# Ledger of designs, part 16: peptides against a protein of PDB entry 3ZN8

Target 1, 125 residues: chain A of PDB entry 3ZN8
Amino acid sequence: LEEYDKIQKKMEDVMEGKGKLTLRDVYAQIIALRKMGPLSKVLQHIPGLGIMLPTPSEDQLKIGEEKIRRWLAALNSMTYKELENPNIIDKSRMRRIAEGSGLEVEEVRELLEWYNNMNRLLKMV

## One batch from the design tools (peptide; made by RFdiffusion4, then SolubleMPNN)

Design b1_p10_8_s3 (from b1_p10_8, 4 letters changed)
Fold by OpenDDE base, seed 2:
Structure b1_p10_8_s3 (fold): chain B 125 residues (1-125), chain A 10 residues (1-10)
Amino acid sequence: as target 1 above (125 residues)
Amino acid sequence: VLLQLIAEHL
């Protein structure tokens, strides 16, 4: 509970423009969500998500959980400096992260692109 | 950690 409230408050501060979303924040959120149970249980607790998304099939949930697992492997292969400032991740760092996580460079690129897109959206609110 | 430090200094 207390760790979740700290993460939620930090998301609110970022949405209010009082903070920067980092990959450390993304990591902490993924871990907090995983402590709540499988992705299926997490999705059931998000108000309005069940109205906007069709009930995901069991296979779609498995794909989503696998994607989260891969992103956690990438995040676990990042340095503290990279997690706090993802914009320093160049092609060399991206390759190292991919090799260290057992992922393709494209999967690490996709995570960084997703982060960049999310951080842009949060600055427009 | 150690391999990451080495890769940051190369």
Scores: peptide ipSAE 0.022, ipTM 0.614, DockQ to the pose 0.026
Fold by OpenDDE base, seed 4:
Structure b1_p10_8_s3 (fold): chain B 125 residues (1-125), chain A 10 residues (1-10)
Amino acid sequence: as target 1 above (125 residues)
Amino acid sequence: VLLQLIAEHL
């Protein structure tokens, strides 16, 4: 409960333009969601998502859970400076993160692209 | 983290 309230307040601060979304904030959100149970249960707790998204198949849930696990491995392989400022992650840092997490460099690139897209969307609100 | 700092200095 108390960790969830800290994450909500941080999301509100970012939505109000008082903060920057970091990969540390992303990590904290993923951990909070995982404490709620399997991805299927988490999706059931998001009001309105079940109206806009078709009910995911069991295979889609497994793919989503594996992608979350891989992104957590990448995040655990980042330095504090990289988590706070992902824009410093060059090709050398990205390769090191991939090697340290047992991921392909492309999977680390996809995480960074997703983060950049999310941070662009949050600046348009 | 420690192995990563070593790999940035080699």
Scores: peptide ipSAE 0.022, ipTM 0.617, DockQ to the pose 0.026
Fold by OpenDDE base, seed 3:
Structure b1_p10_8_s3 (fold): chain B 125 residues (1-125), chain A 10 residues (1-10)
Amino acid sequence: as target 1 above (125 residues)
Amino acid sequence: VLLQLIAEHL
């Protein structure tokens, strides 16, 4: 709970333009959520999510949990500098991260693209 | 928020 509240406050600060979302923040969020239980249980604790999104099927939740596990493997293969500033991740770094995590380069690219899109959206608010 | 964004991308 306390780790989750710290993460929420940091997200609010980033939404207010007072901070930068990093991959370290993404990592900390994923870990905090996994400590709360399966993704299905965590989604049930988010007010309004069930109103804005159709309840994911059990199979969609399993696919989502697998994707999160793969992204955690990629994040665990990143250096502290890469986690704090993902924009330094060039093709060579991306390949190293893929090889170190047992992922395709495309899966690492997808994580970085997702992060970039999120960080753009958070800066437009 | 992050979970909503993950769920919107899954």
Scores: peptide ipSAE 0.039, ipTM 0.652, DockQ to the pose 0.432
Fold by OpenDDE base, seed 5:
Structure b1_p10_8_s3 (fold): chain B 125 residues (1-125), chain A 10 residues (1-10)
Amino acid sequence: as target 1 above (125 residues)
Amino acid sequence: VLLQLIAEHL
């Protein structure tokens, strides 16, 4: 509970422009959500998400759970400096992360693109 | 692990 509340407060501070979202924050959020159970149960606890997203099929939930597991493998393959400042991740770092996680470079790129898009959205609020 | 340790010290 206390760890989750610290992550929530940090996300609020980032939304208010008082902080920066890092991949460490993303990692901590994914771990906190996974402690609540399977992704299917987590999605049911997000107010308004069931209005914005069609109820995912069981197969879509399995794909989403696999994607989260792959992203956790990538995050576990990053250095502390990379987690705190993902903008330092060049092509060489991205290849190393992919090799260390057993992922394609494209999957690591997709995680970084998602992170960059989230940070752009958070700066517009 | 070893490559991560090297990259943390760089």
Scores: peptide ipSAE 0.025, ipTM 0.641, DockQ to the pose 0.028

Design b1_p10_8_s4 (from b1_p10_8, 7 letters changed)
Fold by OpenDDE base, seed 2:
Structure b1_p10_8_s4 (fold): chain B 125 residues (1-125), chain A 10 residues (1-10)
Amino acid sequence: as target 1 above (125 residues)
Amino acid sequence: LLLKLLYEHL
């Protein structure tokens, strides 16, 4: 609870322009949510999600949980400097992260693209 | 919010 509340408050601060969303914040959120249980249980705790999104099939939840595991492997292979400032991650850093995580460079690129898109959306609010 | 954006991307 307390760790989740700290992360929520940091997201609010970022949406208010008082902070920067980092991959460290993304990592901490994913870990906090995984401590609450499988993705299915966590999705049930999001108000309005069941109204806005179709109830995911068990197979869709398994695919999502696998993608999260891969992204966590990538995040675990990043340096503190990379987690705090993902914009420094060049092609050489992406390759190192991919090699260290057992992922394709494309999967690391996809995580970074997702982060960049999210950080753009949070700056528009 | 993060999980919603994660799910919308997945």
Scores: peptide ipSAE 0.142, ipTM 0.693, DockQ to the pose 0.487
Fold by OpenDDE base, seed 1:
Structure b1_p10_8_s4 (fold): chain B 125 residues (1-125), chain A 10 residues (1-10)
Amino acid sequence: as target 1 above (125 residues)
Amino acid sequence: LLLKLLYEHL
């Protein structure tokens, strides 16, 4: 609970333009969510989400949980400098992260693209 | 918000 509230406050500060979301923040949030249980249970705890989003199939939830696990492997293979400033992750760093996590380079690229899209959206709110 | 955007990208 307290760790989740700290992450929410940081996201609010970022939405207000008072901060920047890092991959360290992404990591901390994914860990906090996993402590709440499977993705299905976490989604059930978000007020209004079940009204705004179609109920995922059991197979979609399994795919989502697998993708989160793979992204955590990538994040665990990053340096502290990369987590704090993901923009330094070049093709060489991306390949090292992929090799260290047992992922394809494309999966690491997808995580970084998602992070970049997230930061764009947070600046528009 | 992060959860919503995670779900929209999965």
Scores: peptide ipSAE 0.149, ipTM 0.698, DockQ to the pose 0.533
Fold by OpenDDE base, seed 5:
Structure b1_p10_8_s4 (fold): chain B 125 residues (1-125), chain A 10 residues (1-10)
Amino acid sequence: as target 1 above (125 residues)
Amino acid sequence: LLLKLLYEHL
């Protein structure tokens, strides 16, 4: 609970323009949510998700859970400096992260693009 | 929020 509340406050500070969301903050959120149980149970606890998004099928939840496991492998293969400032991740770093995580370079690119898109959206709020 | 944005991207 306390770890989750710290992450929520960090997200609020970013939405107010008082901070920056990092991949370390993303990692901490994924770990905190996984401690609550399977992705299916965690999605049920998001207010308004069932109103704004279609209820995912069991197969979509399995695909999502596998994608999260792959992204955690990528995050675990990053340096502290990369987690705090993902913008330093060049093609050479991206390849090293992919090799160290057993992922394709494209999967690491997708995580970084998702992070960049999320950080753009948080600046528009 | 992050998990919602994750789900919207998957």
Scores: peptide ipSAE 0.146, ipTM 0.694, DockQ to the pose 0.483
Fold by OpenDDE base, seed 3:
Structure b1_p10_8_s4 (fold): chain B 125 residues (1-125), chain A 10 residues (1-10)
Amino acid sequence: as target 1 above (125 residues)
Amino acid sequence: LLLKLLYEHL
């Protein structure tokens, strides 16, 4: 609970422009949420999600859990400097992360693209 | 929020 509240506060601070979302923040959030149980239980704790999004099928939840597992493998293969400053991740770093995580370079690129899109959205609020 | 955005990209 306390770790989750710290992460929520960090997200609020980032949304208020008081910080930058890093891949360390992403990692910490994924870990905290996984401690609450499977993605299905975690999604039930998001207010308004069941009203705004279709209830995911069991198969969609399995796909989501697998994608999260793959992204955690990539994050675990990053250096502290890369987690704090993902913009330093060049093609050579992406390849190293992919090789170290057992992922395709495209999957590491997808994670970084998602992160970049997230930070763009947070700057538009 | 991040989970919502994660779910929207799964």
Scores: peptide ipSAE 0.143, ipTM 0.693, DockQ to the pose 0.491

## One batch from the design tools (peptide; made by RFdiffusion4, then SolubleMPNN)

Design b1_p11_1_s1 (from b1_p11_1, 5 letters changed)
Fold by OpenDDE base, seed 1:
Structure b1_p11_1_s1 (fold): chain B 125 residues (1-125), chain A 11 residues (1-11)
Amino acid sequence: as target 1 above (125 residues)
Amino acid sequence: LFPLIAEQLLK
Protein backbone atom coordinates (compact mmCIF):
# COMPACT_ATOMS: atom_id res chain seq x y z
CA LEU B 1 0.00 0.00 0.00
CA GLU B 2 2.73 2.52 0.89
CA GLU B 3 4.64 1.68 -2.28
CA TYR B 4 1.44 2.08 -4.26
CA ASP B 5 0.86 5.54 -2.77
CA LYS B 6 4.42 6.63 -3.65
CA ILE B 7 3.89 5.47 -7.20
CA GLN B 8 0.52 7.24 -7.45
CA LYS B 9 2.09 10.45 -6.18
CA LYS B 10 4.85 10.15 -8.76
CA MET B 11 2.25 9.48 -11.42
CA GLU B 12 0.45 12.67 -10.36
CA ASP B 13 3.74 14.60 -10.55
CA VAL B 14 4.31 13.23 -14.08
CA MET B 15 0.74 14.14 -15.08
CA GLU B 16 1.33 17.66 -13.73
CA GLY B 17 4.55 17.91 -15.79
CA LYS B 18 6.72 17.88 -12.62
CA GLY B 19 8.49 14.67 -13.62
CA LYS B 20 8.82 11.84 -16.12
CA LEU B 21 7.88 8.19 -15.99
CA THR B 22 10.97 5.95 -15.98
CA LEU B 23 11.46 2.20 -16.13
CA ARG B 24 12.43 2.43 -12.46
CA ASP B 25 8.85 3.58 -11.82
CA VAL B 26 7.53 0.73 -13.97
CA TYR B 27 9.73 -1.71 -12.05
CA ALA B 28 8.46 -0.42 -8.70
CA GLN B 29 4.87 -0.80 -9.89
CA ILE B 30 5.37 -4.36 -11.11
CA ILE B 31 6.98 -5.26 -7.77
CA ALA B 32 4.05 -3.68 -5.92
CA LEU B 33 1.66 -5.56 -8.21
CA ARG B 34 3.34 -8.89 -7.41
CA LYS B 35 3.21 -8.20 -3.68
CA MET B 36 -0.59 -8.08 -4.00
CA GLY B 37 -0.55 -11.68 -5.22
CA PRO B 38 -1.43 -13.34 -8.51
CA LEU B 39 -2.71 -11.20 -11.37
CA SER B 40 -6.28 -12.43 -10.77
CA LYS B 41 -6.19 -11.06 -7.23
CA VAL B 42 -4.68 -7.77 -8.38
CA LEU B 43 -7.37 -7.23 -11.00
CA GLN B 44 -10.03 -7.62 -8.30
CA HIS B 45 -8.42 -4.76 -6.35
CA ILE B 46 -8.52 -2.28 -9.25
CA PRO B 47 -11.78 -0.31 -9.02
CA GLY B 48 -13.63 -0.08 -12.31
CA LEU B 49 -11.28 -2.39 -14.20
CA GLY B 50 -13.87 -5.18 -14.16
CA ILE B 51 -16.21 -2.91 -16.10
CA MET B 52 -13.52 -1.72 -18.53
CA LEU B 53 -12.02 -5.11 -19.35
CA PRO B 54 -13.78 -8.37 -20.03
CA THR B 55 -13.17 -10.95 -17.32
CA PRO B 56 -9.92 -12.62 -18.36
CA SER B 57 -9.88 -16.37 -18.85
CA GLU B 58 -7.67 -18.55 -16.69
CA ASP B 59 -5.33 -18.97 -19.66
CA GLN B 60 -5.10 -15.20 -20.16
CA LEU B 61 -4.21 -14.81 -16.48
CA LYS B 62 -1.47 -17.43 -16.81
CA ILE B 63 -0.08 -15.67 -19.88
CA GLY B 64 -0.22 -12.33 -18.05
CA GLU B 65 1.56 -13.78 -15.02
CA GLU B 66 4.30 -15.18 -17.25
CA LYS B 67 4.62 -11.80 -18.99
CA ILE B 68 5.11 -10.14 -15.58
CA ARG B 69 7.98 -12.55 -14.84
CA ARG B 70 9.51 -11.84 -18.25
CA TRP B 71 9.28 -8.06 -17.86
CA LEU B 72 10.88 -8.34 -14.41
CA ALA B 73 13.70 -10.43 -15.88
CA ALA B 74 14.27 -7.75 -18.53
CA LEU B 75 14.18 -4.93 -15.97
CA ASN B 76 16.59 -6.82 -13.68
CA SER B 77 19.00 -7.09 -16.63
CA MET B 78 19.02 -3.31 -17.21
CA THR B 79 21.58 -0.90 -15.79
CA TYR B 80 20.53 1.91 -13.46
CA LYS B 81 21.22 4.40 -16.27
CA GLU B 82 18.94 2.46 -18.62
CA LEU B 83 16.14 2.31 -16.02
CA GLU B 84 16.36 6.07 -15.40
CA ASN B 85 16.75 6.97 -19.09
CA PRO B 86 15.31 4.19 -21.28
CA ASN B 87 15.87 6.28 -24.42
CA ILE B 88 19.56 5.26 -24.35
CA ILE B 89 18.57 1.62 -24.97
CA ASP B 90 19.71 0.96 -28.53
CA LYS B 91 19.72 -2.32 -30.48
CA SER B 92 22.98 -3.42 -28.84
CA ARG B 93 21.61 -2.77 -25.34
CA MET B 94 18.34 -4.55 -26.22
CA ARG B 95 20.28 -7.65 -27.36
CA ARG B 96 22.36 -7.62 -24.15
CA ILE B 97 19.22 -7.28 -22.02
CA ALA B 98 17.48 -10.06 -23.95
CA GLU B 99 20.47 -12.41 -23.61
CA GLY B 100 20.90 -11.58 -19.92
CA SER B 101 17.20 -12.20 -19.20
CA GLY B 102 16.73 -15.26 -21.43
CA LEU B 103 14.18 -13.37 -23.56
CA GLU B 104 13.76 -12.67 -27.24
CA VAL B 105 14.76 -9.18 -28.39
CA GLU B 106 11.15 -8.69 -29.50
CA GLU B 107 9.95 -9.13 -25.89
CA VAL B 108 12.35 -6.42 -24.69
CA ARG B 109 11.24 -4.21 -27.57
CA GLU B 110 7.59 -4.74 -26.60
CA LEU B 111 8.30 -3.55 -23.05
CA LEU B 112 10.12 -0.46 -24.34
CA GLU B 113 7.39 0.30 -26.86
CA TRP B 114 4.77 0.07 -24.13
CA TYR B 115 6.84 2.39 -21.93
CA ASN B 116 7.24 4.92 -24.75
CA ASN B 117 3.50 4.84 -25.46
CA MET B 118 2.68 5.36 -21.78
CA ASN B 119 5.13 8.24 -21.49
CA ARG B 120 3.60 9.87 -24.58
CA LEU B 121 0.08 9.54 -23.17
CA LEU B 122 1.17 11.04 -19.85
CA LYS B 123 2.72 14.06 -21.59
CA MET B 124 -0.52 14.69 -23.50
CA VAL B 125 -2.56 15.01 -20.31
CA LEU A 1 0.00 2.82 -13.77
CA PHE A 2 -1.42 -0.39 -12.27
CA PRO A 3 -4.44 -0.47 -14.59
CA LEU A 4 -2.26 0.34 -17.60
CA ILE A 5 0.26 -2.40 -16.75
CA ALA A 6 -2.54 -4.88 -16.12
CA GLU A 7 -4.18 -4.00 -19.43
CA GLN A 8 -0.92 -4.52 -21.30
CA LEU A 9 -0.25 -7.86 -19.60
CA LEU A 10 -3.66 -9.11 -20.73
CA LYS A 11 -3.18 -8.13 -24.38
Scores: peptide ipSAE 0.311, ipTM 0.836, DockQ to the pose 0.457
Fold by OpenDDE base, seed 2:
Structure b1_p11_1_s1 (fold): chain B 125 residues (1-125), chain A 11 residues (1-11)
Amino acid sequence: as target 1 above (125 residues)
Amino acid sequence: LFPLIAEQLLK
């Protein structure tokens, strides 16, 4: 119950965020995706994505759905300070997040690398 | 942000 309430509060807080791209924003967007249904339905609502990407196979969709679950587990294992400022996540924090989420450290690193790349791209626009 | 997340999940 207490952990559930903490997660729900984290979710509510995330929906109010304005400004610089954070992992809180990423989390909110993933939750919004999940509310729309399976990844297959979500992709149908993204104009131009079906033109840029070949129609994903059922196996690719399954892998994508698993990756969503893993990223959500990692994000749920982060502190508010880490979600708001992911740059504070060092090797020790990555290991803690990995252990808390049941992920490999490499999977947490991949998420953070992706975030850093996205934040770089958004600053160029 | 949404399309970029979806694209990364499919890689």
Scores: peptide ipSAE 0.312, ipTM 0.840, DockQ to the pose 0.470
Fold by OpenDDE base, seed 4:
Structure b1_p11_1_s1 (fold): chain B 125 residues (1-125), chain A 11 residues (1-11)
Amino acid sequence: as target 1 above (125 residues)
Amino acid sequence: LFPLIAEQLLK
């Protein structure tokens, strides 16, 4: 609860333009999600998500769980500087992260693209 | 952020 509240408050500050979303923040949130249990349990704890998203199939949950593992592997393969400032992640860094995490470069690119999209949305609010 | 992460993980 206390870690969740800190993450939420920081997210609110970012949404208010008082901060920048980093991959460290993303990492902290994924870890907090994992502490809540399987993705199926996490989804039950998100108010309104069941209204916005159809109940995921077992296969979707499995894919989601695998994606969590992959994103964590990528994040664990990043340097502190990369986590704090993901904009420095060029093609060379992305390849290194992919190699270090056992992922395809495209999977690392997908994570970074998602992050960039989220950070854009947060700046538009 | 949780809903947005969850949504992306389910795509």
Scores: peptide ipSAE 0.311, ipTM 0.836, DockQ to the pose 0.458
Fold by OpenDDE base, seed 5:
Structure b1_p11_1_s1 (fold): chain B 125 residues (1-125), chain A 11 residues (1-11)
Amino acid sequence: as target 1 above (125 residues)
Amino acid sequence: LFPLIAEQLLK
């Protein structure tokens, strides 16, 4: 219990420190999303998204819920150093993360590619 | 960040 609280408190203190998106920031946002309930309920709380995106089908919501579980499994299999600096994730680390999470290497690669694309967009703003 | 994650999960 005490070690878990120290990890959570360190997780709060480092979120204040640097204007660079990390996988830790991604993890925190997914956890916040999950606390609001299923993806269908979460989408109702995002202002303007219902105007920009067509209402997802029940099948699309199920696929989205499974994708959340897969991304959380990958993120939970990363080290603290990998979450803070994803650029250190080489082919060997990616394979370890995939094996530890029960995912294909391609699914871990997809998460990292999405993260890299988000960082490129944030540098343009 | 939250809306961008939600959008990617629906693709």
Scores: peptide ipSAE 0.300, ipTM 0.836, DockQ to the pose 0.462

Design b1_p11_1_s2 (from b1_p11_1, 7 letters changed)
Fold by OpenDDE base, seed 3:
Structure b1_p11_1_s2 (fold): chain B 125 residues (1-125), chain A 11 residues (1-11)
Amino acid sequence: as target 1 above (125 residues)
Amino acid sequence: LLELILNYLRS
């Protein structure tokens, strides 16, 4: 919970243009939340989720949990420099990360695209 | 953050 609060503050700073969201931040938040238990239990502790998201089905929870595990594998295969500055990840790095994590290159690309979109959205708020 | 992840996964 303490780590979560730290990450939330980081996100607020990014939203105010005082920082940059990194994959290190993403990783840290996912890990912090996962310490609370399975995805279904974690969702119960996210404020406003009940209003923002419909209640997920059991199948949706399983899919989400698997996706998180796969993205964590990718993040665990990145260097600290890559986590702090994902923009340096070129095709060679992406291939290495994919091979190290057991993912398709396209899945690593998807993660990076998600990150880029997320970072842009935070700066627009 | 996780809410946004889940929203992305749902789409």
Scores: peptide ipSAE 0.126, ipTM 0.670, DockQ to the pose 0.379
Fold by OpenDDE base, seed 1:
Structure b1_p11_1_s2 (fold): chain B 125 residues (1-125), chain A 11 residues (1-11)
Amino acid sequence: as target 1 above (125 residues)
Amino acid sequence: LLELILNYLRS
C-alpha cells in the first residue's frame, strides 16, 4: 500500500505536468498491484471500476495476467537507463530485451507503444 | 495504470 500510494502520487504529478512517467514507474506500480494477488482480486480493490468498466470474463483476466507477466519479463531485461528513458530503446536494444525475456520483438514493441500511448494520454488530461 | 492496461488489452 505504501508503494502504491507513492506511485499514485507520482502519476498525479505527471498528469499535472510536474513530472515524467517512466517504465521504472510502470514496473513499480505493476509490482505493487500484483502484491494484492490475481487481477480479479486487484480489480475488486479499485473503487468504481465495476461501474466504469464492464467486468472482464475469466478468460480475459487470464489473458491479462499472462500479458502482465510477459511485460514484467521484458522490464526485468531492461537496463536502468532504458527504464528511465525508454526512447533510447532502438532495434538492437529491443531485440536484446526480447531475447533476454523469451519474448518476440513484437511483444516488446507492443509494451513500448503502450507506454508511449499512455504518456500521450496522461499529458492530454 | 491497471485500468489503462486493461483498456489497451481489450482494444
Scores: peptide ipSAE 0.122, ipTM 0.672, DockQ to the pose 0.372
Fold by OpenDDE base, seed 5:
Structure b1_p11_1_s2 (fold): chain B 125 residues (1-125), chain A 11 residues (1-11)
Amino acid sequence: as target 1 above (125 residues)
Amino acid sequence: LLELILNYLRS
């Protein structure tokens, strides 16, 4: 819980333009949330989520859980330098990460695109 | 962050 709170505070700073979001930050938060158990239990610890989002079905939770697992595998296959500065990840690095994580290159690209979209949103806030 | 991930997955 204390780790989660620390990460959330940092995220707030990023949202306020006081910092930048890296894949290290993403990794840290996912790990902190995973310590709370399955995705269904994690969602119970997010205040206000039930108001903002409809309660996902059991099947949707399973899909989400699997996606998180896959993204963690990709993140675990990245170097520290890549986690801190994902922009350096070229085609060669993506292929290495995909092979190391047992994923398709397209799925690694999906994670990176999500990250890029997140940064775009942060800049608009 | 998790909420944002879920939103992305839902899209």
Scores: peptide ipSAE 0.126, ipTM 0.668, DockQ to the pose 0.368
Fold by OpenDDE base, seed 2:
Structure b1_p11_1_s2 (fold): chain B 125 residues (1-125), chain A 11 residues (1-11)
Amino acid sequence: as target 1 above (125 residues)
Amino acid sequence: LLELILNYLRS
């Protein structure tokens, strides 16, 4: 519960333009979400969203879970400085992270792109 | 939206 409150406060600050979403925040959020179950199930409890989101197939859920697992591996291979300031991750760092996590560089790039998009969206809310 | 998700997770 305390961790959830910390994440919530951080996200609220970001949404208000008073903070910055980091990959550390992403990591914490992923771990917290996994404790409650799939995000898709959480979203189903949001009124109106269940109509907008198609029910994911079992295969889609498996793919999603695998993607999360791979992203967690990448995050676990990042330094504290990289987690707190992902924009410092250059090609050399990206390659190191990929090698350390057993991923392709493109997968690490995908994670970073997702992060950048998410951070931008949060600032718009 | 994210706040709602986080609130749900906390409860």
Scores: peptide ipSAE 0.084, ipTM 0.634, DockQ to the pose 0.094

Design b1_p11_1_s3 (from b1_p11_1, 6 letters changed)
Fold by OpenDDE base, seed 3:
Structure b1_p11_1_s3 (fold): chain B 125 residues (1-125), chain A 11 residues (1-11)
Amino acid sequence: as target 1 above (125 residues)
Amino acid sequence: LFELIAEYLRS
């Protein structure tokens, strides 16, 4: 699928240090994963991961999906510039995003922290 | 990880 190829190419560039992971990329990946099905079904196809990670319970899957839905709400409340460069998101922007998405500011902060950690991790590879 | 996921999704 063309959409998946685009995601793959982008992630390959990021992993190779040729690009930057953005929240737009995160959004695209989340949408793609949701179209395919439960994340657990994707993860089980990752070599070695099935052995390392316990099979999530139905409750865990529900919790995860709810978290993703909330994150998507936050992402949908961001401007293009914010999605492309999340580092510009200050307290004012964060509050706006939270209000627009119906989330607590802490939840938006959590998303951004996750992004920052992921971006750092990818740059270390 | 994301690359692996993307590859799986493409298939």
Scores: peptide ipSAE 0.077, ipTM 0.631, DockQ to the pose 0.122
Fold by OpenDDE base, seed 1:
Structure b1_p11_1_s3 (fold): chain B 125 residues (1-125), chain A 11 residues (1-11)
Amino acid sequence: as target 1 above (125 residues)
Amino acid sequence: LFELIAEYLRS
């Protein structure tokens, strides 16, 4: 519960413009989500989501869960400084992360792009 | 989305 409260407080600060979402926050959130069970169950617990988004197929959910696992591997291969400030991740760092996680560089880039988009989106709300 | 998820996890 303490970890959940930390995540909530951090997100509240970000939404109020008092802070920024980092990859460390993303990591913590993903871990918390995984503790809830399969992605399908997680989505079922979000009120109104089924109305706002089309119901993903079972195959799509499996793909999503695999993607999350792969992203976690990437995150586990990052340094603390990179997690706190993803902007420092250049091509050299990205390659190292990819090699350390067994991913393609493009997959690491996709994670970073997703993070940037998410961070911008949250700040606009 | 993360805020909603965090709120759920706290409860």
Scores: peptide ipSAE 0.080, ipTM 0.640, DockQ to the pose 0.142
Fold by OpenDDE base, seed 5:
Structure b1_p11_1_s3 (fold): chain B 125 residues (1-125), chain A 11 residues (1-11)
Amino acid sequence: as target 1 above (125 residues)
Amino acid sequence: LFELIAEYLRS
């Protein structure tokens, strides 16, 4: 819970333009939240960000959990420099990460695209 | 942040 609170505080700073969101931050938050229990319970502990998500079905939760697990594998295969500055990840690095995590390159690209989209959204807020 | 992840995954 303490770690979760620290991460949330940092995220608030990022949202206010006082910080920078990195994949390290993403990784840390996912790990902290997963320790709290199943995805359904994790979602209940996230304060609203102006978005009310519908209650997912059990099957959707399982799919989401698997996706998160796969993304964590990718994150675990990244270097510290890559986590701190994902923009340095070129095609060669992306391939290495995919091979190291047992994922398709397209899945790694999807994660990076998600990150980029998040940053764009944060800048608009 | 996690809510945004969840939103992305469900879409």
Scores: peptide ipSAE 0.121, ipTM 0.679, DockQ to the pose 0.397
Fold by OpenDDE base, seed 2:
Structure b1_p11_1_s3 (fold): chain B 125 residues (1-125), chain A 11 residues (1-11)
Amino acid sequence: as target 1 above (125 residues)
Amino acid sequence: LFELIAEYLRS
């Protein structure tokens, strides 16, 4: 309960422009969402959203789960400073993170690009 | 959206 409250408060601050989304926040959200199950199922229970998402196939779920595991590995290979300020992650840091997590550099870049896009989206709301 | 998800998770 307390964990969820912390996540909620942080997300509310970001959505209201009072805070900044960090990779630490991303990590926390991923962990929280995994405890609930597939995101599509969670979204189906959100009233007023009005968007019916198709049920993912078993293969899609497996692919998604693997992607999440890989991203978590990357996040676990980052320093606290990098998690709090992902903008400092240059090519050298990306390579270190990739090697430490057993990923390709491109996968780390993809995670960072996803983060940047999400951060931009949240700032627009 | 994230707020709604967080609230749902808390419940």
Scores: peptide ipSAE 0.074, ipTM 0.624, DockQ to the pose 0.094

Design b1_p11_1_s4 (from b1_p11_1, 3 letters changed)
Fold by OpenDDE base, seed 3:
Structure b1_p11_1_s4 (fold): chain B 125 residues (1-125), chain A 11 residues (1-11)
Amino acid sequence: as target 1 above (125 residues)
Amino acid sequence: LFPLIAEKLLE
């Protein structure tokens, strides 16, 4: 609960332009979500999501859990400076992260693209 | 593992 409240407050601060979303914040969110149990239980706790999105199949939940696990491997393979300032992650850093995490470079790129898109959306509100 | 350890030590 306390970790969740810190994450929500950080999201609000970013939405208000008082902060920046980092990959450390993303890491904290993923860990908090995993502590709540299976992704199916987490999705049930998001207000309005069940109205906007069809209930995921069991196979879609497994795919989502595997994707989150892979992203955690990438995040665990980053340096503190990279987590705080993802914009420093160049092609060389991406390759190192991929090799260290057992991922394809494209999967690391996808994580960074997702982060960039989220950080843009949060600034538009 | 080794490249990651090296980068974490150099930063």
Scores: peptide ipSAE 0.057, ipTM 0.679, DockQ to the pose 0.027
Fold by OpenDDE base, seed 4:
Structure b1_p11_1_s4 (fold): chain B 125 residues (1-125), chain A 11 residues (1-11)
Amino acid sequence: as target 1 above (125 residues)
Amino acid sequence: LFPLIAEKLLE
């Protein structure tokens, strides 16, 4: 609960323009959400997502959980500076992260693209 | 792993 409240407050601060979303914040969110149970329960706790997304099938939940595990492997393969400032991640860093996590470079790129899109959305609110 | 550890130690 306390970790979740810190994450929510950080999201609120970012939405208010008082903070920056980092990959460390993303990591903390993923860990907190995984502690809440299956991805289905996690999605129900995200405001607005339950209205905008169809209820995922069991197979889609399994795919989503595997994707989250892969992204956690990538995040665990980042340096502290990369987690705090993802914009420093060039092609060389991206390849190192991929190799260190056992992922394709494209999977690491997808994580970074998702982060960039999320950070743009949060700055627009 | 080893390059990542080395980079984390140098940062």
Scores: peptide ipSAE 0.055, ipTM 0.679, DockQ to the pose 0.027
Fold by OpenDDE base, seed 1:
Structure b1_p11_1_s4 (fold): chain B 125 residues (1-125), chain A 11 residues (1-11)
Amino acid sequence: as target 1 above (125 residues)
Amino acid sequence: LFPLIAEKLLE
């Protein structure tokens, strides 16, 4: 509960332009979500999501959970400077992170692209 | 692992 409240407050501060979303914040969010249980339970706790999104199949939930696990492996293979400033992650850093996490470079790129898209959306609100 | 350890030690 206390970790969740800290994450919500950080998200509010970012939405108000008082901060920036980092990969450290993403890591904290993923860990908090995993503490709530399977992705299916997490989705059930998001107000209004069940009316806005079709109920994911069990297979889609498994794929999503595996993707989150793979992204955690990538995040655990980053340096503190990379987590705080993801924009420094070049092709050489991406290859190192991929090798360190047992992922393809494309999967690391997908995580970074997702982060960049989220950070753009948060700046438009 | 080794390159990541080296970079973390140099940071």
Scores: peptide ipSAE 0.046, ipTM 0.667, DockQ to the pose 0.026
Fold by OpenDDE base, seed 2:
Parts: structure tokens; sequence; C-alpha cells
Structure b1_p11_1_s4 (fold): chain B 125 residues (1-125), chain A 11 residues (1-11)
């Protein structure tokens, strides 16, 4: 509970422009969500998500959980400076992260693209 | 692993 409240407050501070969303913040959120239980239970607790998204099939939840697990492997293969400032991650760093995590470079690129898109959306709010 | 450990130790 306390760890979740800290993460939620950090997200609120970022939405208010008082902070920067980093991959460290993303990592902490994913870990906190996983500690709360299966992704299915987490999705049930998000108000309005059940109205906007058809209830994912059990197979879609498993695919999503596996993608998150792969992204966690990539995040665990990043340095502190990379987690704090993902914009420094060049092609050489992406390759190292991919090799360190057992992922394709494209999967690391997808994570970074997702982060960049999220950070752009948060700046528009 | 080794390059990542080296980079993490140099940071």
Amino acid sequence: as target 1 above (125 residues)
Amino acid sequence: LFPLIAEKLLE
C-alpha cells in the first residue's frame, strides 16, 4: 500500500508538471502492480477501464503479462543513468540492453518508443 | 552481463 501511494503521488506530480516520468518510475510501477496480483485483478480496480476496453481474454492477459516480463528484463539491463534519462539510449546502448536481457533490439526499441509516446502525452495534459 | 556490470560500476 505505502509503495503504491508513493508511485501514485509521483505520477500526480508528473501530471502536474512537477516531475519527469522516467523508466525508473515505469519500473517501480510495474513491480508495484505485479505485487498486487495478476494483471486481471489490477485491471478490475482501474475505474472506467472496464467500460473502455472489452475484458481481455485470459490469453490476451497472458500475452500482455509476458510482454511486461520482457520489458522488465530490458529495464533490469539498463544503467541508472539510462533509467533516469532514457533519451541517452542510442543504438549501441539498445544493443547492449538487448544482449543483456536476451531480447531483440526491436523489443528494446518498442519499449523506448512506448515511453517516448507516454511522456509526450503526459506533457499535453 | 560483463559490459553492463562494467558500465554500472563506472556510473
Scores: peptide ipSAE 0.055, ipTM 0.670, DockQ to the pose 0.027

